# Peptides against a protein of PDB entry 3PBP: the designs that were tried, part 162

Target 1, 203 residues: chain A of PDB entry 3PBP
Amino acid sequence: LNEKDLNLILNKSLVMYESLDSTTDVIVKRNVIKQLQFVSKLHENWNSRFGKVDIQKEYRLAKVQGPFTINPFPGELYDYTATNIATILIDNGQNEIVCVSFDDGSLILLFKDLEMSMSWDVDNYVYNNSLVLIERVKLQREIKSLITLPEQLGKLYVISDNIIQQVNFMSWASTLSKCINESDLNPLAGLKFESKLEDIATI
Target 2, 203 residues: chain A of PDB entry 3PBP as posed
Amino acid sequence: LNEKDLNLILNKSLVMYESLDSTTDVIVKRNVIKQLQFVSKLHENWNSRFGKVDIQKEYRLAKVQGPFTINPFPGELYDYTATNIATILIDNGQNEIVCVSFDDGSLILLFKDLEMSMSWDVDNYVYNNSLVLIERVKLQREIKSLITLPEQLGKLYVISDNIIQQVNFMSWASTLSKSINESDLNPLAGLKFESKLEDIATI

## One batch from the design tools (peptide; made by RFdiffusion4, then SolubleMPNN)

Design b2_p28_4_s4 (from b2_p28_4, 13 letters changed)
Fold by OpenDDE base, seed 1:
Structure b2_p28_4_s4 (fold): chain B 203 residues (1-203), chain A 28 residues (1-28)
Amino acid sequence: as target 1 above (203 residues)
Amino acid sequence: MPFDKNQLKTTKAKIGEFLVEKAIEEAK
């Protein structure tokens, strides 16, 4: 994690915090607050070591809002609660993956298969309640927050108490993007939906 | 090629079906 990445994460955390409203799940609210606190602490430590970093609010949140259905829903997660939701762009054509974390430390990657409308404007995002399971990643950690960076396609940052991890799913998401954009499903045959998990920083 | 919204919707729906089938198969 470099200074630029930290600043981006901090900005994202601030945006997430500012986006909290009455419709936000209580657990999500708490996690966003905790994320902000955590990232702020990291930022303070960074500033003490390398000097003051100016924080600029440059990013907007793309998130799934409202009730959604996951199909198939993993049976193991039936008794667990969703803790965070994030949307990750996989190309410049606004194809995206939805990520949901659970309090068992699981992360599921989901595909929106039924778009009601294609919004080219982030401000006019239409929520889709149909989500299809692509992959389950078992982190076995308490997930505090999910962070995405607009400039980093197919990458999700997972923040826990002691570590920031990167989930990189471009190995399959690039193919998925191609299938969507070219209206050809043939490349999906034999595709392995396995994301790469990497430790970015210990906290 | 001009963006075909209907084709996109159809493609996404088919991808969804594929993924559901795959998930069911992997759970067996």
Scores: peptide ipSAE 0.558, ipTM 0.892, DockQ to the pose 0.281
Fold by OpenDDE base, seed 2:
Structure b2_p28_4_s4 (fold): chain B 203 residues (1-203), chain A 28 residues (1-28)
Amino acid sequence: as target 1 above (203 residues)
Amino acid sequence: MPFDKNQLKTTKAKIGEFLVEKAIEEAK
Protein backbone atom coordinates (compact mmCIF):
# COMPACT_ATOMS: atom_id res chain seq x y z
CA LEU B 1 0.00 0.00 0.00
CA ASN B 2 1.29 3.41 -0.91
CA GLU B 3 0.13 6.68 0.57
CA LYS B 4 -2.17 7.38 -2.33
CA ASP B 5 -3.90 4.05 -2.02
CA LEU B 6 -4.25 4.44 1.70
CA ASN B 7 -5.80 7.85 1.28
CA LEU B 8 -8.21 6.47 -1.25
CA ILE B 9 -9.28 3.71 1.11
CA LEU B 10 -9.62 6.19 3.93
CA ASN B 11 -11.78 8.44 1.81
CA LYS B 12 -13.94 5.54 0.82
CA SER B 13 -14.31 4.53 4.44
CA LEU B 14 -15.34 8.04 5.40
CA VAL B 15 -17.91 8.14 2.64
CA MET B 16 -19.32 4.86 3.86
CA TYR B 17 -19.54 6.21 7.37
CA GLU B 18 -21.45 9.25 6.22
CA SER B 19 -23.94 6.99 4.53
CA LEU B 20 -24.96 5.54 7.87
CA ASP B 21 -28.29 6.60 9.30
CA SER B 22 -30.84 5.49 11.85
CA THR B 23 -32.25 2.93 9.45
CA THR B 24 -28.92 1.30 8.71
CA ASP B 25 -28.53 -2.25 9.90
CA VAL B 26 -26.51 -2.61 13.09
CA ILE B 27 -24.13 -5.07 11.51
CA VAL B 28 -23.45 -2.75 8.62
CA LYS B 29 -22.81 0.13 10.99
CA ARG B 30 -20.40 -1.93 13.00
CA ASN B 31 -18.49 -3.09 9.96
CA VAL B 32 -18.16 0.38 8.54
CA ILE B 33 -16.93 1.76 11.83
CA LYS B 34 -14.42 -1.04 12.22
CA GLN B 35 -13.13 -0.49 8.74
CA LEU B 36 -12.78 3.22 9.36
CA GLN B 37 -10.93 2.61 12.60
CA PHE B 38 -8.53 0.23 10.95
CA VAL B 39 -7.76 2.45 8.01
CA SER B 40 -7.34 5.47 10.23
CA LYS B 41 -4.83 3.66 12.35
CA LEU B 42 -2.89 2.72 9.26
CA HIS B 43 -2.95 6.30 8.11
CA GLU B 44 -1.52 7.49 11.39
CA ASN B 45 1.26 4.97 11.21
CA TRP B 46 2.05 6.06 7.70
CA ASN B 47 2.29 9.71 8.64
CA SER B 48 4.60 8.94 11.51
CA ARG B 49 7.02 7.13 9.23
CA PHE B 50 7.42 9.81 6.62
CA GLY B 51 7.74 12.74 8.97
CA LYS B 52 6.09 16.13 8.99
CA VAL B 53 5.23 17.58 5.65
CA ASP B 54 6.13 21.19 5.06
CA ILE B 55 2.65 22.63 5.20
CA GLN B 56 3.66 25.91 3.69
CA LYS B 57 5.24 24.22 0.73
CA GLU B 58 2.25 22.03 0.10
CA TYR B 59 -0.17 24.86 0.50
CA ARG B 60 1.82 27.02 -1.85
CA LEU B 61 1.96 24.28 -4.41
CA ALA B 62 -1.70 23.51 -4.16
CA LYS B 63 -3.27 26.95 -3.91
CA VAL B 64 -1.14 30.03 -3.61
CA GLN B 65 2.48 30.78 -4.16
CA GLY B 66 4.09 32.94 -1.51
CA PRO B 67 3.41 33.86 2.08
CA PHE B 68 -0.01 34.35 3.56
CA THR B 69 -1.20 36.53 6.39
CA ILE B 70 -3.86 35.72 8.94
CA ASN B 71 -5.88 38.56 10.41
CA PRO B 72 -6.48 38.59 13.23
CA PHE B 73 -4.00 35.95 14.26
CA PRO B 74 -4.93 34.49 17.64
CA GLY B 75 -2.32 35.67 20.11
CA GLU B 76 -2.51 32.39 21.96
CA LEU B 77 -1.12 30.61 18.93
CA TYR B 78 2.00 32.75 18.49
CA ASP B 79 4.11 30.20 20.29
CA TYR B 80 2.64 27.20 18.54
CA THR B 81 3.51 25.63 15.22
CA ALA B 82 1.17 24.90 12.36
CA THR B 83 0.95 21.17 11.74
CA ASN B 84 -1.58 20.67 8.96
CA ILE B 85 -3.47 22.64 6.36
CA ALA B 86 -6.59 21.80 4.40
CA THR B 87 -8.98 23.49 2.03
CA ILE B 88 -12.66 22.68 2.31
CA LEU B 89 -15.21 23.49 -0.35
CA ILE B 90 -18.41 25.09 0.91
CA ASP B 91 -20.26 25.11 -2.39
CA ASN B 92 -20.03 23.96 -5.97
CA GLY B 93 -18.88 27.41 -7.05
CA GLN B 94 -15.42 26.87 -5.62
CA ASN B 95 -15.89 28.94 -2.51
CA GLU B 96 -13.64 27.46 0.12
CA ILE B 97 -12.51 27.66 3.71
CA VAL B 98 -8.89 27.19 4.69
CA CYS B 99 -8.17 25.25 7.84
CA VAL B 100 -4.86 25.25 9.69
CA SER B 101 -4.08 23.05 12.65
CA PHE B 102 -1.57 23.78 15.38
CA ASP B 103 0.44 21.62 17.73
CA ASP B 104 -1.67 22.78 20.68
CA GLY B 105 -4.62 20.99 19.10
CA SER B 106 -6.26 24.12 17.76
CA LEU B 107 -7.91 24.44 14.40
CA ILE B 108 -8.42 27.80 12.81
CA LEU B 109 -10.94 28.24 10.04
CA LEU B 110 -10.02 30.99 7.64
CA PHE B 111 -11.68 32.97 4.89
CA LYS B 112 -9.88 34.20 1.81
CA ASP B 113 -11.15 37.74 1.64
CA LEU B 114 -8.64 38.87 -0.95
CA GLU B 115 -7.24 37.19 -3.97
CA MET B 116 -3.52 37.17 -4.41
CA SER B 117 -2.26 40.68 -4.85
CA MET B 118 1.18 41.99 -5.60
CA SER B 119 2.12 45.58 -5.03
CA TRP B 120 5.27 46.95 -6.53
CA ASP B 121 6.68 50.08 -5.05
CA VAL B 122 10.05 51.47 -6.08
CA ASP B 123 11.94 49.60 -3.38
CA ASN B 124 9.32 47.34 -1.86
CA TYR B 125 7.62 44.23 -3.07
CA VAL B 126 4.47 43.46 -1.10
CA TYR B 127 2.88 40.10 -1.52
CA ASN B 128 -0.51 39.80 0.12
CA ASN B 129 -2.45 36.61 0.51
CA SER B 130 -5.04 37.62 3.07
CA LEU B 131 -6.74 35.10 5.30
CA VAL B 132 -9.31 36.15 7.87
CA LEU B 133 -10.11 34.27 11.04
CA ILE B 134 -13.60 32.82 11.19
CA GLU B 135 -13.41 30.39 14.05
CA ARG B 136 -10.97 28.70 16.38
CA VAL B 137 -11.80 25.15 17.35
CA LYS B 138 -9.81 23.79 20.26
CA LEU B 139 -9.12 20.10 20.22
CA GLN B 140 -7.25 18.85 23.25
CA ARG B 141 -5.25 16.36 21.22
CA GLU B 142 -2.43 16.07 18.77
CA ILE B 143 -3.72 16.42 15.25
CA LYS B 144 -2.14 13.96 12.86
CA SER B 145 -3.98 14.76 9.68
CA LEU B 146 -6.76 16.76 8.11
CA ILE B 147 -8.91 15.14 5.47
CA THR B 148 -11.53 16.66 3.24
CA LEU B 149 -13.81 14.97 0.76
CA PRO B 150 -14.77 17.00 -2.28
CA GLU B 151 -18.27 15.56 -2.33
CA GLN B 152 -18.86 16.56 1.29
CA LEU B 153 -19.24 20.30 1.50
CA GLY B 154 -18.24 22.07 4.67
CA LYS B 155 -16.90 18.96 6.37
CA LEU B 156 -13.42 18.39 7.70
CA TYR B 157 -12.18 15.15 9.18
CA VAL B 158 -9.57 15.41 11.89
CA ILE B 159 -7.46 12.39 12.70
CA SER B 160 -5.67 12.25 16.02
CA ASP B 161 -3.95 9.42 17.86
CA ASN B 162 -7.09 7.99 19.31
CA ILE B 163 -10.03 9.43 17.45
CA ILE B 164 -11.47 10.59 14.18
CA GLN B 165 -13.61 13.67 14.45
CA GLN B 166 -15.75 15.50 11.97
CA VAL B 167 -15.87 19.27 11.96
CA ASN B 168 -19.04 20.38 10.24
CA PHE B 169 -19.34 24.07 9.58
CA MET B 170 -22.22 24.06 7.11
CA SER B 171 -24.33 25.77 9.77
CA TRP B 172 -22.58 28.99 8.90
CA ALA B 173 -20.83 28.10 5.64
CA SER B 174 -24.09 27.71 3.76
CA THR B 175 -24.98 31.26 4.71
CA LEU B 176 -21.50 32.47 3.87
CA SER B 177 -21.72 30.82 0.47
CA LYS B 178 -25.03 32.50 -0.15
CA CYS B 179 -23.62 35.87 0.85
CA ILE B 180 -20.72 35.47 -1.54
CA ASN B 181 -22.78 34.24 -4.44
CA GLU B 182 -25.55 36.78 -4.03
CA SER B 183 -23.30 39.66 -3.02
CA ASP B 184 -25.46 40.24 0.04
CA LEU B 185 -23.98 40.42 3.53
CA ASN B 186 -27.27 40.85 5.37
CA PRO B 187 -27.55 37.17 6.27
CA LEU B 188 -24.28 37.41 8.19
CA ALA B 189 -25.94 39.52 10.83
CA GLY B 190 -26.51 37.38 13.87
CA LEU B 191 -24.87 34.36 12.30
CA LYS B 192 -22.99 32.18 14.74
CA PHE B 193 -19.71 30.90 13.45
CA GLU B 194 -19.74 27.76 15.53
CA SER B 195 -18.85 24.48 13.93
CA LYS B 196 -20.25 21.16 15.04
CA LEU B 197 -17.69 18.70 16.31
CA GLU B 198 -18.64 15.05 16.24
CA ASP B 199 -16.73 11.95 17.19
CA ILE B 200 -16.82 9.47 14.34
CA ALA B 201 -14.67 6.64 15.57
CA THR B 202 -12.21 5.78 18.26
CA ILE B 203 -8.94 4.46 16.93
CA MET A 1 -26.93 36.35 -11.79
CA PRO A 2 -24.21 37.15 -14.27
CA PHE A 3 -20.76 36.55 -12.88
CA ASP A 4 -19.11 39.85 -12.00
CA LYS A 5 -15.53 39.49 -10.87
CA ASN A 6 -15.44 42.95 -9.42
CA GLN A 7 -18.57 42.39 -7.44
CA LEU A 8 -17.19 39.14 -6.15
CA LYS A 9 -13.97 40.82 -5.08
CA THR A 10 -15.84 43.59 -3.33
CA THR A 11 -18.14 41.16 -1.59
CA LYS A 12 -15.29 39.04 -0.31
CA ALA A 13 -13.47 42.10 0.93
CA LYS A 14 -16.53 43.27 2.82
CA ILE A 15 -17.02 39.84 4.32
CA GLY A 16 -13.42 39.95 5.44
CA GLU A 17 -13.94 43.28 7.12
CA PHE A 18 -17.01 41.99 8.86
CA LEU A 19 -15.19 38.93 10.14
CA VAL A 20 -12.23 40.94 11.41
CA GLU A 21 -14.52 43.24 13.32
CA LYS A 22 -16.35 40.30 14.78
CA ALA A 23 -13.14 38.62 15.85
CA ILE A 24 -11.96 41.79 17.58
CA GLU A 25 -15.24 42.11 19.41
CA GLU A 26 -15.11 38.53 20.59
CA ALA A 27 -11.59 38.97 21.85
CA LYS A 28 -12.67 41.82 24.20
Scores: peptide ipSAE 0.543, ipTM 0.899, DockQ to the pose 0.288
Fold by OpenDDE base, seed 3:
Structure b2_p28_4_s4 (fold): chain B 203 residues (1-203), chain A 28 residues (1-28)
Amino acid sequence: as target 1 above (203 residues)
Amino acid sequence: MPFDKNQLKTTKAKIGEFLVEKAIEEAK
C-alpha cells in the first residue's frame, strides 16, 4: 500500500459510512465502521512513518513571509502553530471554506474575501492572502489530518489519535453560498455560525 | 445570468467585512 492507495481506501470508507441510513442492516453498519477504523489506524501509522508533511515549517516560513493573513486572528492561537490546512467546497460552483488546524486542537473555518492566491509549489496549497474568521471549533485533540470528500459539501473529517470526527457546517454554509451566488447579504443577519461535530469512529 | 466577476468580488469583500464585525461584537 502506498499513501495514495491508503487515502483512496480511506475516502471510499468514508463515503460508505455516509451512505449508511436507518434502513441499513446492522451487520453492514458494523462492518463499515470496522473497516473505517482499520483504515484510519493504517493512515495514522503511515503518517507517523513517512513523516508529517512538515506543514509547520512551511507554515512557519509562510507566517514569517505573510503569505496569508487571518482577520481577526484569535488571540488565544497566537502562541500555537498551524498543523494542517484543508479546503472544503460548500456548493457545486466555486465557493469554498478554508480550514486550518492548530496544535492546541483548534480548527478555524475561514472565508476567502479576496481572490488573491499564492500557490505553494510543494503542496499545491492555494493560500489566500486575506482570510476572514468564521468559526473556531475546539476539539482539544492532536489533529493528525484533515480529509475532505469532493462529493460531500460542507463536511470536514478530522483524524486524531483515537477518533475520527466529522465537522458539518452546511447549517450556515448553505446560506453563505446563497448569499455569494445571489449577491445578497441579508440572509447572513441572525445566522449562527455553529458547526455540528459528530464522532464517526473510535480508532 | 452571466457570471459577473466584479459583482462576485464585491460580494465576497462585503461578506468579509460583515464577518469581521461579527467577530468583534462577539468578543465583546
Scores: peptide ipSAE 0.550, ipTM 0.897, DockQ to the pose 0.261
Fold by OpenDDE base, seed 4:
Structure b2_p28_4_s4 (fold): chain B 203 residues (1-203), chain A 28 residues (1-28)
Amino acid sequence: as target 1 above (203 residues)
Amino acid sequence: MPFDKNQLKTTKAKIGEFLVEKAIEEAK
């Protein structure tokens, strides 16, 4: 079992979980949850054993190299280090949200307001990665991994030591997507940027 | 609608501005 295989199994387990409904047999539900717990634990152990690709290093490198400007950056997070980054699709097009986790257990959801024009000119790579703060979610947990499923729009799975949580931001992201696609900002007025946090499984 | 790259860019920029303003207001 390699890391890729483990990730695939984890993704499959998450998909199975999401397929559960009120009509699903209690035994099936329990089995799916147990499987998810087991695979998640394996994933954590794997990451611990083979070294976290210190996204912190890449993020630190990114931060030091200035590729990411987060505006506004929450002042409370200045003393903390980014631990994970994920990109979540919010529609079937090109629109996405960037999520960054911190070692204080915070998640920030970010909007890419400037698209990097691929200037294929190698010399003029202006890495102006402008990211705008949408929401801060305080989990107060050590975040080990962020998982996204391409078939699940606006959903982020957060793996910590003892729990898998789902962050669902489609409550606002659907409106955001519409605004982008229709070039109309009117629906943003009065929109509450509050994601739904749900405990999926205890690990 | 025909994909207008320039319109998309402008829209995203405006959304960004809106979000920044909102974040500043909520932090007060």
Scores: peptide ipSAE 0.545, ipTM 0.898, DockQ to the pose 0.281

Design b2_p28_5_s1
Fold by OpenDDE base, seed 4:
Structure b2_p28_5_s1 (fold): chain B 203 residues (1-203), chain A 28 residues (1-28)
Amino acid sequence: as target 1 above (203 residues)
Amino acid sequence: SMKEEIEKVKKQLETKKKVGEFFIKRHS
């Protein structure tokens, strides 16, 4: 984490806090408040002369949220099991795509449309756990691993039994990144969300 | 300013939400 990242996390936490109202669930309120308190303390310590952010005990108590919801979930994948997950950066900021593989050889590319928080008090805390379907890619291979390279934006490497394949989605991800950064969705209209699949190497 | 930064983040989060809605509608 750098100062810019910490500032962004703080600002996100503040925005989440400000979104709370009388209709918000008590558990959600408590969780958002605890996260904001932690991040605020972290920020204060970061800006202190000592540059040492003591990871407060509270962070050790934080857990990852429970299961995600995929919307829409492809009906064809209902009976299949997720095997791998990867996060792929699409720009030099913080915009990313989530990829999940299944045991039928399918890949789904997903967008995180809501800001997620950590769970601070409750096991299996679930709030803003939304993942939105962008594209399904059918490889029809046993997927062993998903690999990303930080210097290669919008690229995913899929390792199967005897082949490495590259999934390149920059054809649409560059536009998506621009839309997010400029707060203009117009360029998404008519855009084809079709990734390029290429064989890279035989194993 | 801190206020400007917060507003920027708000705008980004709202945009992401709208992007999600776009994809949901596309699959409908």
Scores: peptide ipSAE 0.570, ipTM 0.932, DockQ to the pose 0.856
Fold by OpenDDE base, seed 3:
Structure b2_p28_5_s1 (fold): chain B 203 residues (1-203), chain A 28 residues (1-28)
Amino acid sequence: as target 1 above (203 residues)
Amino acid sequence: SMKEEIEKVKKQLETKKKVGEFFIKRHS
């Protein structure tokens, strides 16, 4: 984490804290407060010279680990099993796409529309685990693994039995990133959410 | 200012919610 990342996490935690009211569940309140306390402590201890806040591995893992609610869940995938999950950055900020693979050879690209809170007190605590369907990509092959490269925005590598394929969704993800950053959804209207698939290597 | 940064984050979070709603409606 750099100072910018820490500040953003702090600000998000503050916003979550400010959203608490009398109707908020007690467990949610407790978790949000603990998260804010933790992040605030990290911020106070930030040493600009070393640029390293050792955020406990747990804080990083909480961002990508389920369970998640996918809306809508594709009816065609109801009888299939999820096999892999990956998170792909789409800009130099914190905008990202979640990808889930299934044993039918499908990929679903998902958007996180809500901020997640970490679990502090309750095992398997889930708050704001919402994922929204953007696109389904049918590869029609067994998917063994999903790989992302941090230097390659909006690209996912899919490893199957005999091939490595690249899924590139920057055709729409660049617009999505802009919409989020500028707080303007108008460019999403009429946008085609179609990723490009390319064979990279045979294996 | 810190206040301005917080307001920016609030705006982004609200935008993300609206983006989610957009996609949900698209699949309805």
Scores: peptide ipSAE 0.600, ipTM 0.925, DockQ to the pose 0.898
Fold by OpenDDE base, seed 2:
Structure b2_p28_5_s1 (fold): chain B 203 residues (1-203), chain A 28 residues (1-28)
Amino acid sequence: as target 1 above (203 residues)
Amino acid sequence: SMKEEIEKVKKQLETKKKVGEFFIKRHS
């Protein structure tokens, strides 16, 4: 965590807080407030020289939210089980794609379209757990693991029984990143969301 | 300024939401 990342988290938390209204669930309000309080405290106690922060014990117990919802969920995958999950960075600004593998050998590439908070006060907290389908990649192999390398943007390595394959989606992810960063969706029109699959090594 | 950065983040979050809508429509 660096100062830039901390500022981004703070700003996101502030935006989430500002989005609260009279129609927002009380549990959601409480959770968003708790997150903002934590991040604010983190920011306040940030030692830029040493990267140290005083963190209250109560906030150390915060966890990632529960299950996600995928929209639309591919009908063909209803009878299959998710086996692996990975997050792939598409730029240096924390834009990312989520990938989920299934036991039929499919990969789905997903976009987090809503800002999600951590769970602070309630077990199994679920809010803004949205994942949106971008692409389905059919490998037709038993997927053992998914590997990502932080320095390799828009690349996912898929390990099966005897092969390592690379899924490269920078052809569209670079445009997506630009659209997000510039707040302009126009370049998405007509864009093909087709990832490149390559065999990297036999294992 | 911090205010400008917050506004930028707001715009980005709104953009992400619209991106989601874009993909949903594409698969409909």
Scores: peptide ipSAE 0.575, ipTM 0.934, DockQ to the pose 0.922
Fold by OpenDDE base, seed 1:
Structure b2_p28_5_s1 (fold): chain B 203 residues (1-203), chain A 28 residues (1-28)
Amino acid sequence: as target 1 above (203 residues)
Amino acid sequence: SMKEEIEKVKKQLETKKKVGEFFIKRHS
């Protein structure tokens, strides 16, 4: 976590706080307030150059972790079990895609359309656990693990029993990143959301 | 300024929501 990342988290937390009103659920309100308080203290400590703050655990809780909802959920996957989850950066501005693998060999690429909050008071509490389906990729093999490399934007490595494959979705993710950063959705119209699959190595 | 950064984040979050709506509509 760097200063830029912390500032972004703080700003997101502030926006969430400012969105609270008299109609907001009490549990949500409390959770958002606690998050803002925590992040604010963290930011103060960062600016004052106080000692090492172990924020790894707390930061992980801010990342996509179950439970979450997927919309729409592919009907063909109802009988299958999710096996792996990965988050792939698509730019240097912290825009990311979530990938979930299933035991049928499918990958789903997902977009976080709402900001999730960390759980503070309630076990397994997730606010705004929305994930939106972008693409389904059928690999038709048992997926053992998902690997991402921070220096490789929009790339996911899929490890199976006998092969490593790369899923490259920068063909559409670069446009998506631009749309988010510029607040213009027009370039999404007519865009094909089809990732490139490539064999990297036999194992 | 901090105010400008907050407004930028607000706009980005709104955009993300609209992107979600776009994808949902696409799969409908």
Scores: peptide ipSAE 0.601, ipTM 0.925, DockQ to the pose 0.863

Design b2_p28_5_s2
Fold by OpenDDE base, seed 4:
Structure b2_p28_5_s2 (fold): chain B 203 residues (1-203), chain A 28 residues (1-28)
Amino acid sequence: as target 1 above (203 residues)
Amino acid sequence: SMEEEKKKVKEQLETKKKVGEFFKKRFS
């Protein structure tokens, strides 16, 4: 975590806080406020000329949200179980794709369209847990592991019993990244969301 | 400025929502 990342997290938390209104659920409101308080304290201590206050205690109170909602969920996958999850960076600005594998050998590529916060002092907190379907890739193999390399943007390595395959989605993810960063969705029109699958190694 | 950065982040978050809507419509 660097200063740039911390500023981004702070700004995200501020934007979420500013989006609160009289119609916002009380639990959501409380959670967003706690998130902002934590991040603000972290930011303050980060930039402090004095000794950093240990905020580990507060951080330990935070929990990861779950479950997620996938929209749309492919009907063919209702009978199958998710086996692996990975997050793949598509640029240097923290835009990312989520990938989930299933026991039928399917891979789905998902977009986080909403900003998700940590849960604070609330069990089973669920808010902005949206994942939007981009692409389904059918490998028809038992997927054992999903591997990503931070230096390789838009690439996912899929490990099966006897093969390592690379899924490369930069053909569309580069455009997606540009659209997000420039706040212009026009380039998405007519774009094919088809990833390239390549065999890398036999194992 | 911090305010300008916040504004940019807000814009990006709104764009992400719209991207989500785009994808949802594609499979509708």
Scores: peptide ipSAE 0.589, ipTM 0.935, DockQ to the pose 0.902
Fold by OpenDDE base, seed 2:
Structure b2_p28_5_s2 (fold): chain B 203 residues (1-203), chain A 28 residues (1-28)
Amino acid sequence: as target 1 above (203 residues)
Amino acid sequence: SMEEEKKKVKEQLETKKKVGEFFKKRFS
């Protein structure tokens, strides 16, 4: 974590806080406030050893949120089980794609359209747990592992029994990244969301 | 400024939400 990342997290937390209104659930309000307090403290005490110790203690109390919702969920996958999950960076600004594999050999590429927070006070906290379907890739193989390399943007490596395949979605992810960063959706119109699949190595 | 950065982040988050809607419509 660097200063730029910390500022981004702080700004996200502030925006979430500022989005709270009278219709917001009390549990959500409390959780967002706790997150903002934590991040603010982290920002204020970034160079303080004492502050870091306190921050670590508070962070240990935070948990990852519960289950995600995928919309739309492919009907063909209802009878199959998710086997692996990976997060792939598409730029250096923390824009990412989530990939989930299934036991039928399918991959789904998903977009986080809502900002998620950690769970601070409540077990099984669920809010903004949305994932949106971008693409389904059918490999028709038993997927054993998903691997990502931080230096390789928009690339996912799929390990099966005898082969490593690369899924490259930078053909559309670069445009998506630009759209997000520039707050302009126009370039998405007419864009094909088709990833390139390539055999990399035989195992 | 920090405030300008916050505004930009807000715009990005709103854009992400719209991107989500875009994708939802694509499979509808």
Scores: peptide ipSAE 0.587, ipTM 0.936, DockQ to the pose 0.914
Fold by OpenDDE base, seed 3:
Structure b2_p28_5_s2 (fold): chain B 203 residues (1-203), chain A 28 residues (1-28)
Amino acid sequence: as target 1 above (203 residues)
Amino acid sequence: SMEEEKKKVKEQLETKKKVGEFFKKRFS
């Protein structure tokens, strides 16, 4: 974490807080408030060693939110099992793609369209757990693992029994990143969401 | 300013929601 990242997290938490209204679920309100309190405390104590220790304790009390929903879920994958998950950065900011592999050799590339908070003192907390389908890539291989390298934006390495393949989705992800950063969806119109697959090495 | 940054973040979050809707519609 750096100051810029902390400011971003704070601003996200503030925006979430400001979005609360009388119709918002009580559990959601409580959770958003707790997160804002935590992040605010983190911001205030950023340069304090003592503050960092207390913040770390509080952070350990937070849990990762419950399961995601995938919309739409490809009907062809209903009979198959998810095997791996990876998160791939598409820019130097906070924009990322989630990838899930299945035992039929398929990859799905997913977009997080909603800001998800941590869970605070609530078991099975679920809010803004949305993942939206972008692309399905059929590799027709048994996928053993997914690897991402932080220095390689928009690239995913897929390891199967006998081959390492690179999935490169920067052809569309660069435009997506630009759309988000500039708050303009116009460049998405007519964009082809097709990743490039390349063999890297035989195992 | 922090307020300007917050505004920008809000705009980006709203854009992400719209991007989500865009992707949902393409498969509907």
Scores: peptide ipSAE 0.588, ipTM 0.935, DockQ to the pose 0.911
Fold by OpenDDE base, seed 5:
Structure b2_p28_5_s2 (fold): chain B 203 residues (1-203), chain A 28 residues (1-28)
Amino acid sequence: as target 1 above (203 residues)
Amino acid sequence: SMEEEKKKVKEQLETKKKVGEFFKKRFS
């Protein structure tokens, strides 16, 4: 975590807080407020050793939210089991793609369209847990693991029995990143969301 | 400024929502 990342998290938390209104569920309000309080404290104590200790304690009280909701969920995958999950950065601004593998050898590439906060002192808290389907890639192999390299944007390495394959989705992810960063969706029109699959190594 | 940055983040978050809608419609 660096200063830029912290500022981004703070701003996200502030925006979430400012989005609260009379129609917002009380549990959501509480959670968003706690999130903001935590991040604000983190920001205030960024260079403080004492602040770091307090932050660590508070962070331990936070939990990851429950399961994601994938929309739409591919009907063909209904009977299959998810095996691996990975998050792949597509730019230096923390835009990311989520990838889930299934036991049929499929990969789905997913977009987080909503900002999801941590869960704070609430059991089974679920809010903004949305994932949206971008692409399905069929590998027709048993997927053992998914690997990402931080220095390689928009690339996912898939390990199966005897082969490492690279999934490269920068062909569309670069445009997606631009759309998000510039707040302009026009470049998405007519874009093909087709990733490149390449064999990298035999193992 | 921090306020400008916050505004930008807000715009990005709103854009992400719209991107989500775009993708949802694509498979509908």
Scores: peptide ipSAE 0.588, ipTM 0.936, DockQ to the pose 0.922

